# Ledger of designs, part 35: peptides against a protein of PDB entry 4XPM

Target 1, 160 residues: chain A of PDB entry 4XPM
Amino acid sequence: VMLHSKNVKGFLENTLKPYDLHSVDFKTSSLQSSMIITATNGGILSYATSNNDVPKNSINEINSVNNLKMMSLLIKDKWSEDENDTEEQHSNSCYPVEIDSFKTKIYTYEMEDLHTCVAQIPNSDLLLLFIAEGSFPYGLLVIKIERAMRELTDLFGYKL
Target 2, 67 residues: chain B of PDB entry 4XPM
Amino acid sequence: DIKGTIAFDTHGNVIESTGVGSQRIEDIGDLSKVTLDAEGFAQVQGDSLLVHLYKRNDITLAVYTSA

## One batch from the design tools (peptide; made by RFdiffusion4, then SolubleMPNN)

Design b1_p11_6_s3 (from b1_p11_6 with S1E)
Fold by OpenDDE base, seed 1:
Structure b1_p11_6_s3 (fold): chain B 160 residues (1-160), chain C 67 residues (1-67), chain A 11 residues (1-11)
Amino acid sequence: as target 1 above (160 residues)
Amino acid sequence: as target 2 above (67 residues)
Amino acid sequence: ELDLPTPEEAL
């Protein structure tokens, strides 16, 4: 099965949906952004955002995209440092996970007032990155990104 | 490694469970008594698993990990 | 096999 760019974009758009606990009146906000970026350079390969009210090709859109580029680069740098730090890998902000015998780690990062989490797609040069409002609990972000990665098995082992 | 989760309300009712959490519903009694920090978080070491707790809006989420 | 856009194409 081949994953086309449109399919990846659609997948990321779907991840924006709130985490909904159906049995009780508890529902998170939508993610602000969902991205697949390179682990090497922090370059954005695909992204989705919830705020689509900005006119296309406007100055505001350009600024928003630039903001995403900035955040992706910063998070990639933090991730890279943590991947080379055994102590950080054992911190409360690091969640080791295993998907179909493939091991990876989920990291949570506070970015100003935003809650973010990032994980390397197993054995790949790619990172999956979620950006949410501060009202989105980290615990639910971790669960959300783990479940999302389980749907990206076609990207496991992907090299640039 | 995340081994499972339990979400429960202030009455100890199970809202959601996954993985090993589904087999450890009896832990809710003890987890509900854990003192949380100012952010609504706590960690509890139990047997071979570490439990990460978060409470918000009367819902407590427990995430079971190996470390 | 994957068909991902380049960073320049995605943005």
Scores: peptide ipSAE 0.058, ipTM 0.645, DockQ to the pose 0.016
Fold by OpenDDE base, seed 5:
Structure b1_p11_6_s3 (fold): chain B 160 residues (1-160), chain C 67 residues (1-67), chain A 11 residues (1-11)
Amino acid sequence: as target 1 above (160 residues)
Amino acid sequence: as target 2 above (67 residues)
Amino acid sequence: ELDLPTPEEAL
């Protein structure tokens, strides 16, 4: 099965949008980054970032990607550990969800000053990862990633 | 996919409501009793709607969704 | 084959 990188990239770019609660005077910042990574190695398959000021193929771009690679690997490792830890699966940082009869879990992780959340795309070897500023409430991140995942049904069951 | 919202204070006073939330003000009594996590978040399954609760600065926001 | 939403239709 082939991933259509263009469509995935566009999807991830759209996930960067702030969570806007129209009913109340509250709007989050944009996500810093959004990624599809492998559950096996934490490798980045696709990513989007709000930082568009970095020239393509520049050293700065490479460094920024390297930072994302490091973060993705760390998150994957934490996720892997939690998936093998019953206690962590029952913590307040783990949110079981069901999407069209498919079950998955959303995890929230504090990474320095950043708020992150990650979820395995149901029955797949893929993880969806959001990275946001500390001002982005975890609860809203959870809602956001759940809603986003509902639009990735074609990736359900995807194996590397 | 938001069907409605209710924002209420620590006294259960309605600050704002929209959509189906406007018709479910009576839910505040039960929603106020829900134990929130460390981040002030909870999810409560209702009759046909899922309620997402978020409390910040003594204001609780209930978001009603289908899922 | 995957058929993901286009950027226009993606949420």
Scores: peptide ipSAE 0.041, ipTM 0.656, DockQ to the pose 0.032
Fold by OpenDDE base, seed 2:
Structure b1_p11_6_s3 (fold): chain B 160 residues (1-160), chain C 67 residues (1-67), chain A 11 residues (1-11)
Amino acid sequence: as target 1 above (160 residues)
Amino acid sequence: as target 2 above (67 residues)
Amino acid sequence: ELDLPTPEEAL
């Protein structure tokens, strides 16, 4: 299956939906942002945001994009550090997972008042990154991103 | 603040757990006995955490909060 | 096969 940029964008937009545990009267807020970034430089390859009320080409939009760039780079740096730190890989903020025999790790990071979750797409140079409000439980973020990555098998092994 | 969650079915089987909920699976026995209101909601005060219960279609979600 | 945008194109 060929994965086009449009398909990736649509996928990320879909991940913005609140976490809803089937038939319960509880759901989270929508994700603030969802991104695919490079593990090498923290560059954003694709992104989606829930706040689309900002006028296009406005200063606020530019600031929003710049904020995403900053967040992406910061999280990439933290991720890179943790990947080289065995203790951090065994902390409560690191979740080893296996998808179709491919191993990866999910990390949760608190960024100011936001809850973030990042994971390397298995055997790839890509990271999937979720940014949510502080009300979004980390555990649910982990579940959400794991399930999302299971739908990105076409990106497994992708190298830049 | 939410500290964790447990989702379980009518048999007490764990469907999902997060945070402190993953360490408190044994609470399901007591939580399953809690009387819910007509809308499927309840709150139970534990030793240190408040548990919010939500039930619909035989699935119960317990949300652990500090307050 | 993937058709991902460049970082500059994506933003």
Scores: peptide ipSAE 0.058, ipTM 0.663, DockQ to the pose 0.016
Fold by OpenDDE base, seed 3:
Structure b1_p11_6_s3 (fold): chain B 160 residues (1-160), chain C 67 residues (1-67), chain A 11 residues (1-11)
Amino acid sequence: as target 1 above (160 residues)
Amino acid sequence: as target 2 above (67 residues)
Amino acid sequence: ELDLPTPEEAL
């Protein structure tokens, strides 16, 4: 299956949906942002945001994009450090997971008042990054990103 | 609407806590005994808060909300 | 095959 840029964008947009607990009357907020970034430089390859009411090419849009660039770079740097730190890999903020015999790790990071989680797409130069409000429980974020990665098998092993 | 959360493992160890959950670590004992449905969910009425339970991969998440 | 946008195209 060929994965085109528009399909990736659509996928990320779908990840923005709230986490709905079916058995109880509880639903999270939508994700603020969802991104695929490079593990090497923290560059954004694709992204989706829940705030689409900003005029296109406006100053506010540019500022928001710049903020995403900053966030992605900071998280990439922290992720890179943690990948080379045994203690950080054994903290409660690191979740080892296995998908179809491929191993990866999910990290959760507090960024200002936002909850974020990031994971390397197995054997790839890509990271999947979710940004949510502080009301979004980390436990559910981890589950959400794990499930999302299961749908990105075509990106496993992708090298830049 | 979320007042707090507690995440704990099968041994009752706290993985994370936020908000009122940080003040209710002692609830883990009772929450761990709650019968979950086939999807790993349950709802428990507390003293003043409603607790939403979700268990997956040996991790239980308790979300405290108003009634 | 993957057709991912470049960072310049994505933003």
Scores: peptide ipSAE 0.059, ipTM 0.737, DockQ to the pose 0.017

Design b1_p11_6_s4
Fold by OpenDDE base, seed 1:
Structure b1_p11_6_s4 (fold): chain B 160 residues (1-160), chain C 67 residues (1-67), chain A 11 residues (1-11)
Amino acid sequence: as target 1 above (160 residues)
Amino acid sequence: as target 2 above (67 residues)
Amino acid sequence: SLDLPTPEEAL
């Protein structure tokens, strides 16, 4: 089955939804952004943002996109460093996971006042990246991204 | 690897559980007594699993992982 | 197979 670009974009848009604890009146805010980036260069292949109130082709939109580019590069660099650091892989900010016998790691990073998490899509050159407000608990981000990756099996093993 | 989760409130009531967490509800008694750091986080080593705790807005989330 | 946009197309 072929996964088209539009389907990927739609998937990322759906990941923006809050994490809702159904048993009590508690839910997170929406994600600020959700991205698929390259593990090699941090280039954005697809992205979604929750704040769509910015006029198209405005300076504010350009700044927003540039901010995403910068953040993706920074997180990719941190991820790359951690993947080459055994100590960081055993820190409390690294969560090893296994999906259908494929192993990967989820990393959480504080980016100023934002909470972020990133994970390599198993055996691929791609990273899935969530950016949320500081009110979004890291533990819930980890669960959210793990569950999201289970829906991206078509991207497992994807090479650029 | 993540093996399961438990979410519970300040009264020890289960809000959510998944994986091995569903079979370890009795851990809430001990987990609720763990002192969290300034970020609301703690790690507790138990048997073959490491428990990652995070508390915010009176909800505690426990994530069970391999050490 | 996958049909992903290039970085330039995604922006």
Scores: peptide ipSAE 0.023, ipTM 0.610, DockQ to the pose 0.016
Fold by OpenDDE base, seed 4:
Structure b1_p11_6_s4 (fold): chain B 160 residues (1-160), chain C 67 residues (1-67), chain A 11 residues (1-11)
Amino acid sequence: as target 1 above (160 residues)
Amino acid sequence: as target 2 above (67 residues)
Amino acid sequence: SLDLPTPEEAL
């Protein structure tokens, strides 16, 4: 089984969908962005955004991409710091998880008014990153990204 | 590791549950009484699981983890 | 296996 670039993009686009609770009439907003980035340098390998109203090749599009680049780098840096900080790994903003015997950690970060969530794809050089509005509960982001990673088994162990 | 979740409203009604949370609906009574911090978060030590609480508006989410 | 785009291709 091989995950092609278009398949990865499609996967990320699907992660943008709101989290819909079943028992009551409540659903979150869509994610602003969903990204796969490198754990080494925070480089974006694939991304999806919910705001597609920006004209192609416009200055606004370029600015939005630049913002994603900046956020990815900042999150990678913070993630790297936390991975070297035992105390941070035991905070309420860190969620250890195990998927198919692979261990990873989910981190939540406040980025200005945005809620972000990042996790290393198990045994890989890749990070999965969700960016949402402040109205998106962190707890639901954690659940969302954990479930999303379970669908990325083909990326487990991926090394650059 | 995340073992399950419970989401409930201000009346203690179950909104959604997963994993071990589905078997621990009775915990809502105790969880609803927990004092949350300024950000709406708290941790509660259980018998064998740690419960991470988050409340936003009328929804409280409990995440059960092994640590 | 994976066929991920380069950062340049992705952006």
Scores: peptide ipSAE 0.023, ipTM 0.608, DockQ to the pose 0.017
Fold by OpenDDE base, seed 5:
Parts: C-alpha cells; sequence; structure tokens
Structure b1_p11_6_s4 (fold): chain B 160 residues (1-160), chain C 67 residues (1-67), chain A 11 residues (1-11)
C-alpha cells in the first residue's frame, strides 16, 4: 500500500500513543511529538504532537512549530556527528537494529528534561524522531521506534 | 527516574527487557519469589535501585528506579 | 513514487 501525505500524518499521530503493556498495570505517557525529518538539513516533512489545543495560525502555534524546527535541527546535527563517530556508535545510547535485512541505528538523546529517540529509515534520506517526557524510559522508546519503523517499509530507500 | 525494565513469565522466561534490566536478567530468580499483594504489586530494594513489580495474567513487569 | 508532504504542507 502506497503511503500518501495523509497516511504519513496519520501514522505519526498513531505513534503518539503510550507504550501500554496490557498484561500488567504499566503504561507510559504519550509522546510529546513524532516527526519525519530530512537527514540532510533536519527539515520537517511531517509531524504530530499531543497538544492539539492550539488554534491554527495563532502565535502559540507558530512558536510551537519553531520549537520543533529547532529541536529537529539540533538532533539531526547530533545524529550526523554520531554517524561519523565510531565511539558513539558503540555507546549505550546507540542501538543497531535490522529490519527485513535492512540495517539501521537507533540513537537516544537527552534534550533538557526530554527523552528523545531518532533513527534513520533504512537506506533513506529520512529520520524518524520521537520526543517524550523524561518519565518515558529510553529502553521503551527504542522498542517503540523500532516497531514503528517496521510499519514504514514504503519509505525504505526513499531519496530526496 | 526509571532506569530499566524486565518482563518475564511464570517460568522465569524473559519476555522483554530494557535499560539496566537487560543487564540484570539474573534478578528474575529472586524477583519471582517476591510475595505480591492482592493487586499484584510489590516494591523491593535491590542493589542500588528500587524495583517495582507488577503482575497480571501470568506476566510480571519489573521496573527499576533510582528511588 | 511516494507522496510525501512538503514542509509547508505538513506545518
Amino acid sequence: as target 1 above (160 residues)
Amino acid sequence: as target 2 above (67 residues)
Amino acid sequence: SLDLPTPEEAL
């Protein structure tokens, strides 16, 4: 099934849902934000946020978007640096994974009081980025983003 | 602050692990012997971390926190 | 070909 713009947005919105282990009484908070950004410039191609109570074209919306743009750029830069640093690739903040024979790496980054997780969509110019509260365990973020990427096979190999 | 998790079944098999939990799989032996309350909950001080246990439907989740 | 939104469309 081909992923259209609307489908991508809907997918990201779905990723905002908490990590819910139904077998036990444990559930995380919702993600603060979920984004697909370019690996080259950190530009946001699509995004979703848990805070939808902001009127369109309001100053608050503009500020929130600007904040996302800044975070995406900063994380992209750090990701790019780590991709060129073998030591960082072997740290506890880097998780090599393989999806359908495609290899990629998941990175976790502390951004102030937020927990972030980013991964390159296999063989693509795109990054998937999750931003969560500090209460969201990094280990669960890693699992969440890995499972999410398994649903984005249509974007594998996507080049800008 | 959560440092890691371990999910295991009644046989002590690891279902899932994250963070520090991935390096403490051996704790399952002791954790499985902990007496849980009627709600399937317990807290156990282990090493330098506090372990929160949640059990429902034969699956136990151990959450490791600093306090 | 994938139909991805432009940054302007996404925002």
Scores: peptide ipSAE 0.023, ipTM 0.594, DockQ to the pose 0.016
Fold by OpenDDE base, seed 2:
Structure b1_p11_6_s4 (fold): chain B 160 residues (1-160), chain C 67 residues (1-67), chain A 11 residues (1-11)
Amino acid sequence: as target 1 above (160 residues)
Amino acid sequence: as target 2 above (67 residues)
Amino acid sequence: SLDLPTPEEAL
């Protein structure tokens, strides 16, 4: 199965939806952004944002994209450091997970007032990155990104 | 600020937990005894955390906040 | 296989 750019974009857009525990009256805010970035340079390969009120081709849109670039780079850098840090890999901000025999780690990072989580798509050069408001619990982000990653099996092993 | 969550069923079984909730599974025993209002909500003051309870369809979500 | 855009194309 081949995943095209539109398919990935659509997937990321769907991940923006709030975490909704259907059995109770609790729902988070929508994710601010959802991204697939390179593990090597933090380059954005695909992204979705809940902020659709910015005019296209406006200076505000450019600033928004630049902000995403900055965040993705910073998170990639932190992720890279943690992947080479035994202590950080065993902290409460690191969640080892296994999906269909493929192992990866989910990291949570505070970015100013935002809550973020990132995970390497198993055996790939890609990272899945969620950015949410501070009201979005880290634990729910972890659950959300794990579940999302389970739907990205076609990206497992993808190399740039 | 939300510090964690616990979701549990009427048998006290953990459905999911996050954050500090993952370290407070033992709270389920007490939380299950809390009387909820007509809308299925309650608040319980703990040590340094406030617990917000939401129940619907026999599943309870406890949200731990600092205030 | 995947048909992912380059970073420049994605932005």
Scores: peptide ipSAE 0.023, ipTM 0.603, DockQ to the pose 0.016

Design b1_p11_7_s1 (from b1_p11_7 with I7V)
Fold by OpenDDE base, seed 1:
Structure b1_p11_7_s1 (fold): chain B 160 residues (1-160), chain C 67 residues (1-67), chain A 11 residues (1-11)
Amino acid sequence: as target 1 above (160 residues)
Amino acid sequence: as target 2 above (67 residues)
Amino acid sequence: DLDLPTVEEAL
């Protein structure tokens, strides 16, 4: 299976959209960022950000990308630790899920004032990572990332 | 106008809480009994706050608003 | 060749 950057990037951009509860007067903010990273070293393979007001190739853009790299690495490390900790896998911050008979786990992490959610794409070397503002409820983040991951079946079993 | 939230599982265990929701964990007992529509939505009035309920994947989110 | 759907379609 070949990863095509254009298709993945477009998909991640679409995940940035708010979670709108149509039946009630409640709508989340947009995600700050959405990424596919490597489970091995936390490297970013593809990403999307909601704040696109920064001029391209500016110092601010570079700093923003560097911040994403840092967060990606930190979350990957936390995820790796939790995957090796049975107790953490049974905490309220871990959500076991099954997609088409493939098992994976969704983790939620508080990163300063941000709400983050990460999950291994089933049987792959890839992680899907959402970063949102603190106003984005974790419960909805979990639902959002699960539904998004169901659309990434082509990446199931992907190895680097 | 969101005043707080509570997310809880099918056993009434708190998954997360924010704002006024953190002080209203006892509401879970009543909220868990509310009949939801086919999409997992409901609204219930409690004192001065309106509670918006959303349930998917066995997680119920209660959003407290003033209106 | 990856042909990913939109998230809106999935949600």
Scores: peptide ipSAE 0.042, ipTM 0.785, DockQ to the pose 0.043
Fold by OpenDDE base, seed 3:
Structure b1_p11_7_s1 (fold): chain B 160 residues (1-160), chain C 67 residues (1-67), chain A 11 residues (1-11)
Amino acid sequence: as target 1 above (160 residues)
Amino acid sequence: as target 2 above (67 residues)
Amino acid sequence: DLDLPTVEEAL
């Protein structure tokens, strides 16, 4: 299966959708941002954001993109450190998971007032990153990103 | 009869909360230590509320009701 | 196969 840039963008846009618990009267907000970044340098390969009201090519848009760049780099750095730290891998902020016999880890990070969640796409040089408001429970973020990664099997083992 | 709910994972992170549960997130620390039966159920009596615990697939749901 | 945008294209 060939995954085109347009398809990746569309996938990330779909991940922005709120999580709706049908059994109870609870619904999350939309994700603020969803990104695929490089594990090596924290570079953004693709991204989606729920805030589309900013005029294109405006100063505000540029600042928003710059913020995403900074956040992706910071999270990549923290992720890299944690991957080399046994204690961090056993903290309550790390969730080891297995998808189709491929192992990976999900990390949750608080970034100012935002809730973030990042996971290495199995055996790849890529990270999937969700950014949400502080009202988005970490438990649901973890479930959401795990389920999302199950749809990215074409990226498993992808090397830059 | 349900006054609220809390759902939390094995790490103690909140998955969802409703009603009085949203005001009692601190209860997760104690609720996570409650011994569940073989079916994943338990009941814990509080001062004014009864908490019904249901664990399924590593997610625990706490339902607060009147005692 | 994957056809991902470059950083320049995506940002």
Scores: peptide ipSAE 0.021, ipTM 0.764, DockQ to the pose 0.015
Fold by OpenDDE base, seed 2:
Structure b1_p11_7_s1 (fold): chain B 160 residues (1-160), chain C 67 residues (1-67), chain A 11 residues (1-11)
Amino acid sequence: as target 1 above (160 residues)
Amino acid sequence: as target 2 above (67 residues)
Amino acid sequence: DLDLPTVEEAL
């Protein structure tokens, strides 16, 4: 069985939804972007964005995609560095987690005024990346991405 | 801006915590005693942080902010 | 965009 691009895209679009406890009157903003990228070179395999006001095939859309490509590459590079840095792995910006006996780490990175978090899909060559506004608490981003990762078990162990 | 959160039930059990809230679980005792308005909201000024309380259906969320 | 094989197919 294959995970089609359409299925992955739909999943990522669903992750854009605000974090909501449902039990109290509080929720975050929507994510700006959600992506699956390669851990090897930061290439975007699939992505979703909350800003759908840009006309399709417009120069603004191209610029938006280019911006995502740049952010993806930058975050991948920083992630790669941190994976080889013991101190960074023990900082408050690194969250080790275990999903179905598979271990991975969630990293939070501030990118200009944006809040981002990234995690390697366990034992795979893939990274899941969330980009949010600065008003989105890092702690909630971590919870959100962990929960999302639990829905991607079919990608565990995926190699390029 | 938000510095952290704590969600807890009527028994004071932590449902989840984030940011500075994870380091302030002991605040639940005091926060649980705060009188909320008719809509289930309150604000409490702490040491250096303002705590926003939201309660609905016996679940309280405390949001810590700088202002 | 590309279709990704499942782990069982990729292994």
Scores: peptide ipSAE 0.022, ipTM 0.656, DockQ to the pose 0.015
Fold by OpenDDE base, seed 5:
Structure b1_p11_7_s1 (fold): chain B 160 residues (1-160), chain C 67 residues (1-67), chain A 11 residues (1-11)
Amino acid sequence: as target 1 above (160 residues)
Amino acid sequence: as target 2 above (67 residues)
Amino acid sequence: DLDLPTVEEAL
């Protein structure tokens, strides 16, 4: 499977958009960040952020990227621990899902004041990670990431 | 804006709760009886809050808002 | 090659 950075970046940027419940008068905030990271080391392969007002190559941008790196690593570590913990896999923060006969799990994590959710792209060495404000309900994050992951079938089975 | 949330399964068991939802777990009994549309959505007004319901598969999410 | 749809279409 060939991973094209431009296509993935565009996809992640689109995931930043609010989740609009059209049938009801409710709309979420935009995601703060959306990332594809490695399950092994938590390295960021691609990412998108909502705040694009920071000049490129600025100190502020570097700090923001560094923050994302730290968050991705922390979440990856927690995910790894949970994947090795039967109890955590049956907790209310773990949502087993099946996409086209491929099984995976969605985990939700509170990171400081942020709501995050992460899922292993089925049979891959990749994790999809959403970071949102606390106003974004976990249940909707789960739905959002599950539906987004259904569109990443090209990455199913991707190995590093 | 969101005042709280409750997520519950088909058995009415709490999956998660936040904000005012954490104090309104008893609402699950009534919320579980609400007829959802074909998309799994509904709105219920109660106690000066509007509850937005969304059900997908085995999970129902109730979002409490002021309007 | 990756050809991913937009999230708007998928969600």
Scores: peptide ipSAE 0.041, ipTM 0.780, DockQ to the pose 0.044

